# Peptides against a protein of PDB entry 5VJI: the designs that were tried, part 7

Target 1, 62 residues: chain A of PDB entry 5VJI
Amino acid sequence: NTLVVLHKSGLLEITLKTKELIRQNQATQAELDQLKEQTQMFIEATKSRAPQAWAKLQASLT

## One batch from the design tools (peptide; aimed at target 1 N25 T28 L32 K36)

Design b1_p12_4_s4 (made by RFdiffusion4, then SolubleMPNN; from b1_p12_4, 4 letters changed)
Fold by OpenDDE base, seed 5:
Structure b1_p12_4_s4 (fold): chain B 62 residues (1-62), chain A 12 residues (1-12)
Amino acid sequence: as target 1 above (62 residues)
Amino acid sequence: SALQEQLKKFLS
């Protein structure tokens, strides 16, 4: 069957490794997106000097 | 077996 052929050719292991790398990439991307959002909130807080903007940033960091 | 373990990971 297909799985046996993939295993014998080594492609199954490569496929599984690729899936793991995709998972890790997704996790890293999520952390990066969070950092980008926090950075934007920081920029907005410094620009506006509004207490609400700083409160929003504070809430995101807790 | 190694194939069985890979199958488990593939289906997870």
Scores: peptide ipSAE 0.087, ipTM 0.723, DockQ to the pose 0.026
OpenDDE base, seeds 1, 2, 3, 4: peptide ipSAE 0.078, 0.084, 0.080, 0.082; ipTM 0.714, 0.721, 0.717, 0.718

Design b1_p12_5 (made by RFdiffusion4)
Pose (drawn by RFdiffusion4):
Structure b1_p12_5 (pose): chain A 56 residues (1-47, 54-62), chain P 12 residues (1-12)
Amino acid sequence: NTLVVLHKSGLLEITLKTKELIRQNQATQAELDQLKEQTQMFIEATKWAKLQASLT
Amino acid sequence: STLQEQLETFLE
C-alpha cells in the first residue's frame, strides 16, 4: 500500500508538516500585504481623511 | 527560512 510506504519512509510526516508550513507562510504573506497597505496609508497622512474614515 | 525571508523583504 502506497500509503504504508509513504508512512514508513518518513515522507508522509514530512509532507504533512511541509503542507502546514506552506499554509502558515501564506497566512503571514497575507498579513504582511495588509500591513503594507495600512502603513502606506499611515505615512501619507503624516504628510488624512482617508485615515480617519478607515478608522471610523 | 521562508518566513524570515518574507519579514526581511517587508522591512526593506

Design b1_p12_5_s1 (made by RFdiffusion4, then SolubleMPNN; from b1_p12_5, 6 letters changed)
Fold by OpenDDE base, seed 3:
Structure b1_p12_5_s1 (fold): chain B 62 residues (1-62), chain A 12 residues (1-12)
Amino acid sequence: as target 1 above (62 residues)
Amino acid sequence: SALEALLKEFLE
């Protein structure tokens, strides 16, 4: 069947590896986005001097 | 095709 052909051709392994790489990329991107957001909140906190901005930053670090 | 369906399934 088609699955057997995919397996024998190596395409199944490539497909599974591609899926895993996509997943890992998404996870890494999420971590990066979180860090970017935290960095932005830090910058805003230093600029505004508002207690609320520091509170937001602190909340994001937990 | 069947191949396309399988690829779609595994890449979801």
Scores: peptide ipSAE 0.109, ipTM 0.761, DockQ to the pose 0.033
OpenDDE base, seeds 1, 2, 4, 5: peptide ipSAE 0.099, 0.101, 0.101, 0.104; ipTM 0.754, 0.754, 0.754, 0.756

Design b1_p12_5_s2 (made by RFdiffusion4, then SolubleMPNN; from b1_p12_5, 9 letters changed)
Fold by OpenDDE base, seed 3:
Structure b1_p12_5_s2 (fold): chain B 62 residues (1-62), chain A 12 residues (1-12)
Amino acid sequence: as target 1 above (62 residues)
Amino acid sequence: AALEALYKEFLA
């Protein structure tokens, strides 16, 4: 059947690997975005005398 | 049918 053909051709493995790479990329990107956001909040907190800026940063680190 | 199932799984 079609699945057997895909498996024997190697396309199934490539497809599954691609799916996994996309998933991993999305997870890594999410972590990176979080770090970027936290970094930005830190920068803004250091530039500001507003206590709420530090509170916002603290909340993001919990 | 098998190809369709695979396609849906890939896009999920």
Scores: peptide ipSAE 0.049, ipTM 0.666, DockQ to the pose 0.032
OpenDDE base, seeds 1, 2, 4, 5: peptide ipSAE 0.048, 0.047, 0.046, 0.048; ipTM 0.666, 0.661, 0.660, 0.662

Design b1_p12_5_s3 (made by RFdiffusion4, then SolubleMPNN; from b1_p12_5, 7 letters changed)
Fold by OpenDDE base, seed 5:
Structure b1_p12_5_s3 (fold): chain B 62 residues (1-62), chain A 12 residues (1-12)
Amino acid sequence: as target 1 above (62 residues)
Amino acid sequence: SALEALLAEFLA
């Protein structure tokens, strides 16, 4: 059985750990992207000084 | 079993 061989060799564990690391990386990247977007909205709010821009930023922080 | 659990995780 191939699955048994993979398990006994440790390759299955490595594969599953790799999948988990990819998932964690994706989650961290999503958080980073959100922060980057919020940072951009903050920059735009400071530039425009428009209440709408600040409202947009505030909405993203809810 | 542990192997069944691993299989399920692998197929997820």
Scores: peptide ipSAE 0.125, ipTM 0.770, DockQ to the pose 0.027
OpenDDE base, seeds 1, 2, 3, 4: peptide ipSAE 0.108, 0.102, 0.113, 0.100; ipTM 0.759, 0.749, 0.753, 0.754

Design b1_p12_5_s4 (made by RFdiffusion4, then SolubleMPNN; from b1_p12_5, 4 letters changed)
Fold by OpenDDE base, seed 5:
Structure b1_p12_5_s4 (fold): chain B 62 residues (1-62), chain A 12 residues (1-12)
Amino acid sequence: as target 1 above (62 residues)
Amino acid sequence: SSLQELLEQFLQ
């Protein structure tokens, strides 16, 4: 079967490592996106000086 | 197996 062939050829480890790296990349990207959103909310809060904007930022940091 | 199927899909 495919799994056996991949294992014998050495490609299984590469395949699994690749998938793991993709997963880690996705996780890191999600964290980065969250930080970017929080940064944007901070910028907007400083610009508007509206309590609602600060409340929104605070809620995102919980 | 489920793993085999996932690997096959990944390789496509």
Scores: peptide ipSAE 0.147, ipTM 0.775, DockQ to the pose 0.032
OpenDDE base, seeds 1, 2, 3, 4: peptide ipSAE 0.130, 0.129, 0.139, 0.145; ipTM 0.770, 0.765, 0.771, 0.776

Design b1_p12_6 (made by RFdiffusion4)
Pose (drawn by RFdiffusion4):
Structure b1_p12_6 (pose): chain A 56 residues (1-47, 54-62), chain P 12 residues (1-12)
Amino acid sequence: NTLVVLHKSGLLEITLKTKELIRQNQATQAELDQLKEQTQMFIEATKWAKLQASLT
Amino acid sequence: ERIEELEEQIEE
């Protein structure tokens, strides 16, 4: 059984962990993209209505 | 600072 070989070889475990790590990394990429947008909006306002509206 | 931290975390 391919599942048995995958398990016994240790690659099943490694595959599952890699998948979760890929998921975690993607989630962090999304947080970063959002933080980049928020930061840019903040910096432009330091140079305003868009910031107020986005807060309220 | 938070952006740099997140970029480092992605690279790791």

Design b1_p12_6_s1 (made by RFdiffusion4, then SolubleMPNN; from b1_p12_6, 5 letters changed)
Fold by OpenDDE base, seed 4:
Structure b1_p12_6_s1 (fold): chain B 62 residues (1-62), chain A 12 residues (1-12)
Amino acid sequence: as target 1 above (62 residues)
Amino acid sequence: SKIEELEKKIAE
């Protein structure tokens, strides 16, 4: 069958590895986006010097 | 089988 051919050719392994790399890339991008948002909240907290901005930052880190 | 295992992983 087609799956046997894909397996023996090595293409199935490449397909599975590609899917895993895409998943890992998406996870890493999500972590990066979260860090960017936390950095922005930190900048806003330092600019405003308001307790509310620091509370918002603290909530994002918990 | 190994093929069934690969099929399962593709379906994820």
Scores: peptide ipSAE 0.086, ipTM 0.767, DockQ to the pose 0.026
OpenDDE base, seeds 1, 2, 3, 5: peptide ipSAE 0.084, 0.084, 0.082, 0.084; ipTM 0.763, 0.763, 0.760, 0.763

Design b1_p12_6_s2 (made by RFdiffusion4, then SolubleMPNN; from b1_p12_6, 7 letters changed)
Fold by OpenDDE base, seed 5:
Structure b1_p12_6_s2 (fold): chain B 62 residues (1-62), chain A 12 residues (1-12)
Amino acid sequence: as target 1 above (62 residues)
Amino acid sequence: SKIAELEAKIAA
């Protein structure tokens, strides 16, 4: 059957590994996006010197 | 199942 062929050829393993790598990439990208946003909030806090901006940054770090 | 076996191998 199709599953046996996919397994024996190695394609099933490659497919599942690809899906896992995509998942890992998505997780890493989310962490990167969070860091980028926190960096932007830090920049804005230094520019504005407003307590609200620092509070916003601090809230994002909790 | 065979799929479960392959998934476990990839997870390792």
Scores: peptide ipSAE 0.116, ipTM 0.791, DockQ to the pose 0.030
OpenDDE base, seeds 1, 2, 3, 4: peptide ipSAE 0.096, 0.099, 0.097, 0.065; ipTM 0.770, 0.772, 0.776, 0.725

Design b1_p12_6_s3 (made by RFdiffusion4, then SolubleMPNN; from b1_p12_6, 6 letters changed)
Fold by OpenDDE base, seed 2:
Structure b1_p12_6_s3 (fold): chain B 62 residues (1-62), chain A 12 residues (1-12)
Amino acid sequence: as target 1 above (62 residues)
Amino acid sequence: DRIAELEKKIAA
C-alpha cells in the first residue's frame, strides 16, 4: 500500500521530520513575537513613566 | 509566563 511505499522509500521519515520542524519553527516564532511585543511594552513604559504601563509589562512577563 | 515559572521554583 501507499504507506509501505512511503516508509520503504524514506519519504515517510522525511515527511514526519518536516512536520516536526514546522512545529518547532512555529513555536520559536511565537516566542519571538511575544518578545517583540514585550519589547514594545517596555519602550512604552519608559516613555510614559506611568505605573499602569509597568504593570501591563509585568503582567505580560508572568 | 517566565516570571510565574521562576516564582514557582523559588516557592518550591
Scores: peptide ipSAE 0.163, ipTM 0.459, DockQ to the pose 0.039
OpenDDE base, seeds 1, 3, 4, 5: peptide ipSAE 0.162, 0.058, 0.053, 0.058; ipTM 0.456, 0.694, 0.680, 0.689

Design b1_p12_6_s4 (made by RFdiffusion4, then SolubleMPNN; from b1_p12_6, 5 letters changed)
Fold by OpenDDE base, seed 2:
Structure b1_p12_6_s4 (fold): chain B 62 residues (1-62), chain A 12 residues (1-12)
Amino acid sequence: as target 1 above (62 residues)
Amino acid sequence: DRIAELEKKIAE
């Protein structure tokens, strides 16, 4: 059985750890993308001085 | 039984 061989060789553990690292990386990337978006909204709010732009930023932070 | 457990972990 291939799965038994993978387990005994330690490759299964490496595979599972890799999957976990990928998941963590994806979560961190999502947070980073959100921060980038919020940063852009902040820049736009400061440039426009429009209450609506600040409201949009505030909504994203809530 | 052990094989089934490992298969479950891979599927997560």
Scores: peptide ipSAE 0.070, ipTM 0.742, DockQ to the pose 0.024
OpenDDE base, seeds 1, 3, 4, 5: peptide ipSAE 0.068, 0.066, 0.070, 0.070; ipTM 0.738, 0.736, 0.745, 0.741; seed 3 fails the geometry check

Design b1_p12_7 (made by RFdiffusion4; failed a check: too like the target's own chain)
Pose (drawn by RFdiffusion4):
Structure b1_p12_7 (pose): chain A 56 residues (1-47, 54-62), chain P 12 residues (1-12)
Amino acid sequence: NTLVVLHKSGLLEITLKTKELIRQNQATQAELDQLKEQTQMFIEATKWAKLQASLT
Amino acid sequence: NQAQQAELDQLK
Protein backbone atom coordinates (compact mmCIF):
# COMPACT_ATOMS: atom_id res chain seq x y z
CA ASN A 1 0.00 0.00 0.00
CA THR A 2 1.48 3.31 -1.20
CA LEU A 3 0.18 4.97 1.94
CA VAL A 4 2.11 2.41 4.02
CA VAL A 5 5.38 3.07 2.16
CA LEU A 6 4.85 6.81 2.40
CA HIS A 7 4.35 6.47 6.17
CA LYS A 8 7.19 4.09 6.85
CA SER A 9 9.69 6.04 4.73
CA GLY A 10 9.04 9.15 6.86
CA LEU A 11 7.87 11.16 3.82
CA LEU A 12 4.21 11.16 4.91
CA GLU A 13 5.09 13.07 8.06
CA ILE A 14 7.43 15.43 6.19
CA THR A 15 4.84 16.07 3.50
CA LEU A 16 2.17 17.00 6.05
CA LYS A 17 4.45 19.33 7.93
CA THR A 18 5.60 21.00 4.68
CA LYS A 19 1.98 21.54 3.73
CA GLU A 20 1.22 23.22 7.07
CA LEU A 21 4.36 25.33 6.78
CA ILE A 22 3.25 26.41 3.29
CA ARG A 23 -0.13 27.38 4.73
CA GLN A 24 1.49 29.34 7.53
CA ASN A 25 3.79 31.12 5.14
CA GLN A 26 0.89 32.09 2.87
CA ALA A 27 -1.03 33.45 5.85
CA THR A 28 1.96 35.60 6.83
CA GLN A 29 2.28 36.84 3.24
CA ALA A 30 -1.33 38.01 3.43
CA GLU A 31 -0.76 39.78 6.69
CA LEU A 32 2.29 41.51 5.24
CA ASP A 33 0.44 42.64 2.14
CA GLN A 34 -2.25 44.12 4.36
CA LEU A 35 0.29 45.73 6.67
CA LYS A 36 2.06 47.26 3.65
CA GLU A 37 -1.18 48.90 2.52
CA GLN A 38 -1.94 50.22 6.01
CA THR A 39 1.57 51.57 6.42
CA GLN A 40 1.56 53.38 3.09
CA MET A 41 -1.78 54.98 4.00
CA PHE A 42 -0.28 56.04 7.31
CA ILE A 43 2.86 57.57 5.78
CA GLU A 44 0.97 59.57 3.16
CA ALA A 45 -1.20 61.07 5.87
CA THR A 46 1.87 62.20 7.80
CA LYS A 47 2.59 64.50 4.77
CA TRP A 48 -5.57 62.53 6.04
CA ALA A 49 -9.29 62.07 5.28
CA LYS A 50 -8.75 58.60 3.91
CA LEU A 51 -7.02 57.67 7.16
CA GLN A 52 -9.85 59.07 9.27
CA ALA A 53 -12.53 57.36 7.14
CA SER A 54 -10.71 54.04 7.18
CA LEU A 55 -10.58 54.23 10.96
CA THR A 56 -14.25 55.17 11.34
CA ASN P 1 10.30 32.71 6.59
CA GLN P 2 13.54 34.68 6.41
CA ALA P 3 12.27 36.59 3.37
CA GLN P 4 9.00 37.48 5.20
CA GLN P 5 11.03 38.56 8.24
CA ALA P 6 13.16 40.84 5.99
CA GLU P 7 9.95 42.45 4.59
CA LEU P 8 8.64 42.96 8.14
CA ASP P 9 11.93 44.57 9.22
CA GLN P 10 11.75 46.97 6.22
CA LEU P 11 8.26 48.07 7.29
CA LYS P 12 9.41 48.76 10.89

Design b1_p12_7_s1 (made by RFdiffusion4, then SolubleMPNN; from b1_p12_7, 9 letters changed)
Fold by OpenDDE base, seed 2:
Structure b1_p12_7_s1 (fold): chain B 62 residues (1-62), chain A 12 residues (1-12)
Amino acid sequence: as target 1 above (62 residues)
Amino acid sequence: SAELLAQLQELL
């Protein structure tokens, strides 16, 4: 039984841990991407001085 | 084992 062999060898545990690490990495990457976007909106708001740009930034933070 | 089944369910 392949599944039993994977379990006894420890490879199943490693596979499951790897899956969880990938999930956590994806979540962290999403947070990082959001921060990058918010940073860009802040830069654009400072450049344009337009109320609309600040409104966009504020909306992204809520 | 019950643990093996639980791990399989987590993998899916």
Scores: peptide ipSAE 0.073, ipTM 0.727, DockQ to the pose 0.023
OpenDDE base, seeds 1, 3, 4, 5: peptide ipSAE 0.068, 0.065, 0.067, 0.070; ipTM 0.722, 0.717, 0.718, 0.722

Design b1_p12_7_s2 (made by RFdiffusion4, then SolubleMPNN; from b1_p12_7, 9 letters changed)
Fold by OpenDDE base, seed 4:
Structure b1_p12_7_s2 (fold): chain B 62 residues (1-62), chain A 12 residues (1-12)
Amino acid sequence: as target 1 above (62 residues)
Amino acid sequence: REELEAQLKELL
């Protein structure tokens, strides 16, 4: 069957590794997006000089 | 066979 052919050819291992790399890439992208948002909150805090903006940034740094 | 089935489950 297809599964046996994939296993014997080594393509199953490549497929599984590719899936894992995609997952890792998605996790890294999520961290990057979080950093971008934190950077935006920092910019807003410096612009407003309001304690509420700094509190919002502080809350995001959990 | 059991290992192949486990790998398939991981893939899906």
Scores: peptide ipSAE 0.074, ipTM 0.710, DockQ to the pose 0.023
OpenDDE base, seeds 1, 2, 3, 5: peptide ipSAE 0.044, 0.045, 0.046, 0.049; ipTM 0.648, 0.658, 0.649, 0.653

Design b1_p12_7_s3 (made by RFdiffusion4, then SolubleMPNN; from b1_p12_7, 9 letters changed)
Fold by OpenDDE base, seed 2:
Structure b1_p12_7_s3 (fold): chain B 62 residues (1-62), chain A 12 residues (1-12)
Amino acid sequence: as target 1 above (62 residues)
Amino acid sequence: SAELQAQRQALL
């Protein structure tokens, strides 16, 4: 069957590894997106000098 | 094989 052929050819292993790499990439991208948002909140806090902007940043970090 | 069966489960 197709699954046996994929296994014997090594393509199943490649497929599974690719799936895992995609998952890891997505997790890393999510962390980067969070860091970008936190960086933006930091920039806004420094510009405004307003306590509420710092509180918003702190809330995102906790 | 047991390995093939495990790989199938991981794929799904």
Scores: peptide ipSAE 0.103, ipTM 0.761, DockQ to the pose 0.022
OpenDDE base, seeds 1, 3, 4, 5: peptide ipSAE 0.096, 0.103, 0.097, 0.081; ipTM 0.743, 0.761, 0.751, 0.710

Design b1_p12_7_s4 (made by RFdiffusion4, then SolubleMPNN; from b1_p12_7, 8 letters changed)
Fold by OpenDDE base, seed 2:
Structure b1_p12_7_s4 (fold): chain B 62 residues (1-62), chain A 12 residues (1-12)
Amino acid sequence: as target 1 above (62 residues)
Amino acid sequence: SAELQAQLQALL
C-alpha cells in the first residue's frame, strides 16, 4: 500500500523529521518572540524611568 | 512492521 511504499522509499522518515523540525522551529520562534517582547519592555523602562515599567520588565523575566 | 507502526504513531 501507499504507506508501505513511503516507508520503504524513506519519504516517511523525511516527513516525520520535517514535522519535528517544524515543531522545533515553532518553539525557537516562541522564545525569540518572548525575547523581543522583553527587549521592548526594557526600552520602554529606560524611556519612561517609571518604577512601574521596571516592575513590568522584572515580572516578565521569570 | 513494528517500525512502520511506530512511525505511523509518531506522525499522528
Scores: peptide ipSAE 0.119, ipTM 0.774, DockQ to the pose 0.023
OpenDDE base, seeds 1, 3, 4, 5: peptide ipSAE 0.116, 0.116, 0.094, 0.056; ipTM 0.774, 0.774, 0.753, 0.689

Design b1_p12_8 (made by RFdiffusion4)
Pose (drawn by RFdiffusion4):
Structure b1_p12_8 (pose): chain A 56 residues (1-47, 54-62), chain P 12 residues (1-12)
Amino acid sequence: NTLVVLHKSGLLEITLKTKELIRQNQATQAELDQLKEQTQMFIEATKWAKLQASLT
Amino acid sequence: SALEELQTLNEE
């Protein structure tokens, strides 16, 4: 059984952990993209309505 | 700069 070989070889465990790590990494990428947008909006306002509206 | 550092860390 391919599942048995995958398990016994240790690659099943490694595959599952890699998948979860990929998911975690993708989630952090989304956070960063969002944080980049928020930061740019903040910096432009330091140079305003868009900031206020986005807060309210 | 902080965002660039966080991006690099995430890629690593």

Design b1_p12_8_s1 (made by RFdiffusion4, then SolubleMPNN; from b1_p12_8, 8 letters changed)
Fold by OpenDDE base, seed 2:
Structure b1_p12_8_s1 (fold): chain B 62 residues (1-62), chain A 12 residues (1-12)
Amino acid sequence: as target 1 above (62 residues)
Amino acid sequence: QQLQELEKQVQE
């Protein structure tokens, strides 16, 4: 059984840990991308002084 | 027991 060999060699544990690290990295990257977008909306709101740009920023923070 | 838990985690 290949799975038994992978388990006994420790490679299965490494594979599962790698899968979890990839998942966590993807979640952290999504949060980072959201923060970058919110930062851009803040910059645009400060430049335009338009109420709609502040409303767009506020909607992104909820 | 450990192998069965690892098998479950591979399927998730």
Scores: peptide ipSAE 0.067, ipTM 0.738, DockQ to the pose 0.024
OpenDDE base, seeds 1, 3, 4, 5: peptide ipSAE 0.062, 0.067, 0.065, 0.066; ipTM 0.732, 0.737, 0.733, 0.736

Design b1_p12_8_s2 (made by RFdiffusion4, then SolubleMPNN; from b1_p12_8, 7 letters changed)
Fold by OpenDDE base, seed 5:
Structure b1_p12_8_s2 (fold): chain B 62 residues (1-62), chain A 12 residues (1-12)
Amino acid sequence: as target 1 above (62 residues)
Amino acid sequence: SELEKLEALVQA
């Protein structure tokens, strides 16, 4: 069957590895996005000097 | 099985 052919050809392993790399990339991207958002909130807090902006940043860090 | 071995390697 197709699964056996993919396995013996090595493509199944490549496919599984690719899926794992995609998963890892997605996880890393999520962490990066979170950091970017936190950085932006920090910048906005410093610019606005508004208590609510600092509260928003603090909430994101908890 | 060989498939299980491959999956284990990918997950490692």
Scores: peptide ipSAE 0.052, ipTM 0.680, DockQ to the pose 0.027
OpenDDE base, seeds 1, 2, 3, 4: peptide ipSAE 0.036, 0.050, 0.050, 0.038; ipTM 0.634, 0.685, 0.685, 0.664

Design b1_p12_8_s3 (made by RFdiffusion4, then SolubleMPNN; from b1_p12_8, 8 letters changed)
Fold by OpenDDE base, seed 1:
Structure b1_p12_8_s3 (fold): chain B 62 residues (1-62), chain A 12 residues (1-12)
Amino acid sequence: as target 1 above (62 residues)
Amino acid sequence: SELEKLEQEVLK
């Protein structure tokens, strides 16, 4: 069948590895975006000296 | 077998 042909050609393994790399890339990108957001909240907290800004930062870290 | 393992991964 088609799956057997894909396996024997090596394309199935490449496809599965590609899917895994895409998944890992998506997870890493999400972590990076979260870090960027937390960094921005930290910058705003240091500038404003307002307790609300620090509360927002604290909430993001929990 | 290796083929069976790959088949299970595809079915996920």
Scores: peptide ipSAE 0.078, ipTM 0.747, DockQ to the pose 0.024
OpenDDE base, seeds 2, 3, 4, 5: peptide ipSAE 0.073, 0.068, 0.077, 0.076; ipTM 0.739, 0.739, 0.748, 0.743

Design b1_p12_8_s4 (made by RFdiffusion4, then SolubleMPNN; from b1_p12_8, 8 letters changed)
Fold by OpenDDE base, seed 5:
Structure b1_p12_8_s4 (fold): chain B 62 residues (1-62), chain A 12 residues (1-12)
Amino acid sequence: as target 1 above (62 residues)
Amino acid sequence: DELEKLLQAVLE
């Protein structure tokens, strides 16, 4: 039985752990991307001093 | 039962 062999060998556990790590990595990356975008909007707002840029940043933070 | 749980988790 292939499934039993995979379980006993630990490969299933490794596979599941890998999937979980990928999921966690994706979630963390999404948060990082959001922060990077907010940082960029902040930089642009400070550079342009345009009310629209600050409004855009404000909207992203809410 | 544990094997079934692992199988289900893999299929997710």
Scores: peptide ipSAE 0.117, ipTM 0.765, DockQ to the pose 0.024
OpenDDE base, seeds 1, 2, 3, 4: peptide ipSAE 0.088, 0.100, 0.108, 0.088; ipTM 0.731, 0.748, 0.756, 0.731

## One batch from the design tools (peptide; aimed at target 1 L32 Q40 I43)

Design b2_p13_1 (made by RFdiffusion4)
Pose (drawn by RFdiffusion4):
Structure b2_p13_1 (pose): chain A 56 residues (1-47, 54-62), chain P 13 residues (1-13)
Amino acid sequence: NTLVVLHKSGLLEITLKTKELIRQNQATQAELDQLKEQTQMFIEATKWAKLQASLT
Amino acid sequence: AALEEVTALLEEV
């Protein structure tokens, strides 16, 4: 059984952990993209209504 | 790269 070989070889475990790591990395990429947008909005306002509206 | 871009923005702030 291919599942048995995959398990016994240690690659099943590694595959599952890699998948979860990929998921975690993608989640962090999304947080960063969002943070980038928020930071740019903040910096422009330091140079305003858009910031207030986005807060309220 | 995305982390570096965000870090550069936060330094500017």

Design b2_p13_1_s1 (made by RFdiffusion4, then SolubleMPNN; from b2_p13_1, 7 letters changed)
Fold by OpenDDE base, seed 1:
Structure b2_p13_1_s1 (fold): chain B 62 residues (1-62), chain A 13 residues (1-13)
Amino acid sequence: as target 1 above (62 residues)
Amino acid sequence: ELKEEVQQLLAEL
């Protein structure tokens, strides 16, 4: 059957590995986006001198 | 056999 052919050809392994790499890439991208947001909040907190901006940053880190 | 091999591949990921 098709599954046996995919396994024997190595394509099943490649498919499974590709799915995992996509998942890892998505997770890494989410972490990067979060870090970018936190960096922006830090920049805004330093500019505004407003306690609220620091509170917002602190809330994002919890 | 194929089921076990697929399970092994999943465990390596």
Scores: peptide ipSAE 0.051, ipTM 0.698, DockQ to the pose 0.018
OpenDDE base, seeds 2, 3, 4, 5: peptide ipSAE 0.040, 0.039, 0.050, 0.043; ipTM 0.666, 0.648, 0.694, 0.660

Design b2_p13_1_s2 (made by RFdiffusion4, then SolubleMPNN; from b2_p13_1, 7 letters changed)
Fold by OpenDDE base, seed 5:
Structure b2_p13_1_s2 (fold): chain B 62 residues (1-62), chain A 13 residues (1-13)
Amino acid sequence: as target 1 above (62 residues)
Amino acid sequence: SLEQEVQQLLEEL
């Protein structure tokens, strides 16, 4: 079967490590997307100078 | 399973 062939060829470790790297990349991308959104809220808060915009940013950081 | 054993080895590296 495919599992036995991958193991004997040494490619099973590479396959499983690749899957883990994909998962880690997805997690890092999610953190980056969150930071981008927080940055946008910060920019909006600085432009509006409205207390509500700062409160919204603060709530997102908690 | 073999995959679980290999995964455990990878986590130790």
Scores: peptide ipSAE 0.048, ipTM 0.673, DockQ to the pose 0.020
OpenDDE base, seeds 1, 2, 3, 4: peptide ipSAE 0.042, 0.043, 0.042, 0.045; ipTM 0.647, 0.656, 0.648, 0.647

Design b2_p13_1_s3 (made by RFdiffusion4, then SolubleMPNN; from b2_p13_1, 9 letters changed)
Fold by OpenDDE base, seed 3:
Structure b2_p13_1_s3 (fold): chain B 62 residues (1-62), chain A 13 residues (1-13)
Amino acid sequence: as target 1 above (62 residues)
Amino acid sequence: SLKQEVQQLLAQL
């Protein structure tokens, strides 16, 4: 069957590793996006005299 | 197709 052929050819391992790398890439991208958002909140907090902006930033860092 | 079978296997894992 197809699974046996993929296993014997080594393509199953490559396929599974690729799937894992895609997952890790997506997770890293999400962390990067979160950091970008936190950076923006920091910038806004520095421009703002409103304590609420700092509170939002602090809440995001938990 | 073989491609479809591989995709189905990936979806199950």
Scores: peptide ipSAE 0.036, ipTM 0.633, DockQ to the pose 0.019
OpenDDE base, seeds 1, 2, 4, 5: peptide ipSAE 0.029, 0.031, 0.033, 0.032; ipTM 0.631, 0.627, 0.641, 0.616

Design b2_p13_1_s4 (made by RFdiffusion4, then SolubleMPNN; from b2_p13_1, 9 letters changed)
Fold by OpenDDE base, seed 1:
Structure b2_p13_1_s4 (fold): chain B 62 residues (1-62), chain A 13 residues (1-13)
Amino acid sequence: as target 1 above (62 residues)
Amino acid sequence: SLEQEVQQLLAQL
């Protein structure tokens, strides 16, 4: 079957490693997206000079 | 099955 062929050829190892790399990439992308959002909140806080905007940023970082 | 999961993963690459 396909699984046996993949295992014997070494492609199963590559397939499983690729799955793990995709998972890690997704996790890193989520962290990056969070950082981008926090950066935007920082920009808005600096523009508004409003305590509420800084409080919102602080809440996102804690 | 594991075979089906592997086939699905390959189809996404």
Scores: peptide ipSAE 0.056, ipTM 0.696, DockQ to the pose 0.021
OpenDDE base, seeds 2, 3, 4, 5: peptide ipSAE 0.046, 0.052, 0.044, 0.049; ipTM 0.663, 0.687, 0.660, 0.685

Design b2_p13_2 (made by RFdiffusion4)
Pose (drawn by RFdiffusion4):
Structure b2_p13_2 (pose): chain A 56 residues (1-47, 54-62), chain P 13 residues (1-13)
Amino acid sequence: NTLVVLHKSGLLEITLKTKELIRQNQATQAELDQLKEQTQMFIEATKWAKLQASLT
Amino acid sequence: EAEELLTQIETLQ
């Protein structure tokens, strides 16, 4: 059984952990993209309505 | 500080 070989070889465990790590990394990429947008909005306002509206 | 944070974000991406 391919599933048995995958488990006994240790690659099943490694595959599952890699998948979760990929998921975690993608989630962090999304947070960063969002944080980049928020930061750019904040910096422009330091130079305003868009900031206020986005808060309220 | 915000500009530094933006640079850090761009480095992490």

Design b2_p13_2_s1 (made by RFdiffusion4, then SolubleMPNN; from b2_p13_2, 8 letters changed)
Fold by OpenDDE base, seed 2:
Structure b2_p13_2_s1 (fold): chain B 62 residues (1-62), chain A 13 residues (1-13)
Amino acid sequence: as target 1 above (62 residues)
Amino acid sequence: DLEALLQEIEKQL
């Protein structure tokens, strides 16, 4: 079967590692996107000087 | 594709 063929060829380990790297990349990208959003909220809060903007930023940091 | 391959592997694990 496919699993046996992949194992014997040495490709199973590579495939599993690739899966894990993709998962980690997706998680890291999500964290990066969150940080970008928080940065934007911080910029907006500094510009508006409105307490609502700071409250929005604070909520995002929890 | 890779996703299809992974699904096939997961069926056999």
Scores: peptide ipSAE 0.056, ipTM 0.693, DockQ to the pose 0.021
OpenDDE base, seeds 1, 3, 4, 5: peptide ipSAE 0.052, 0.041, 0.055, 0.055; ipTM 0.670, 0.661, 0.692, 0.691

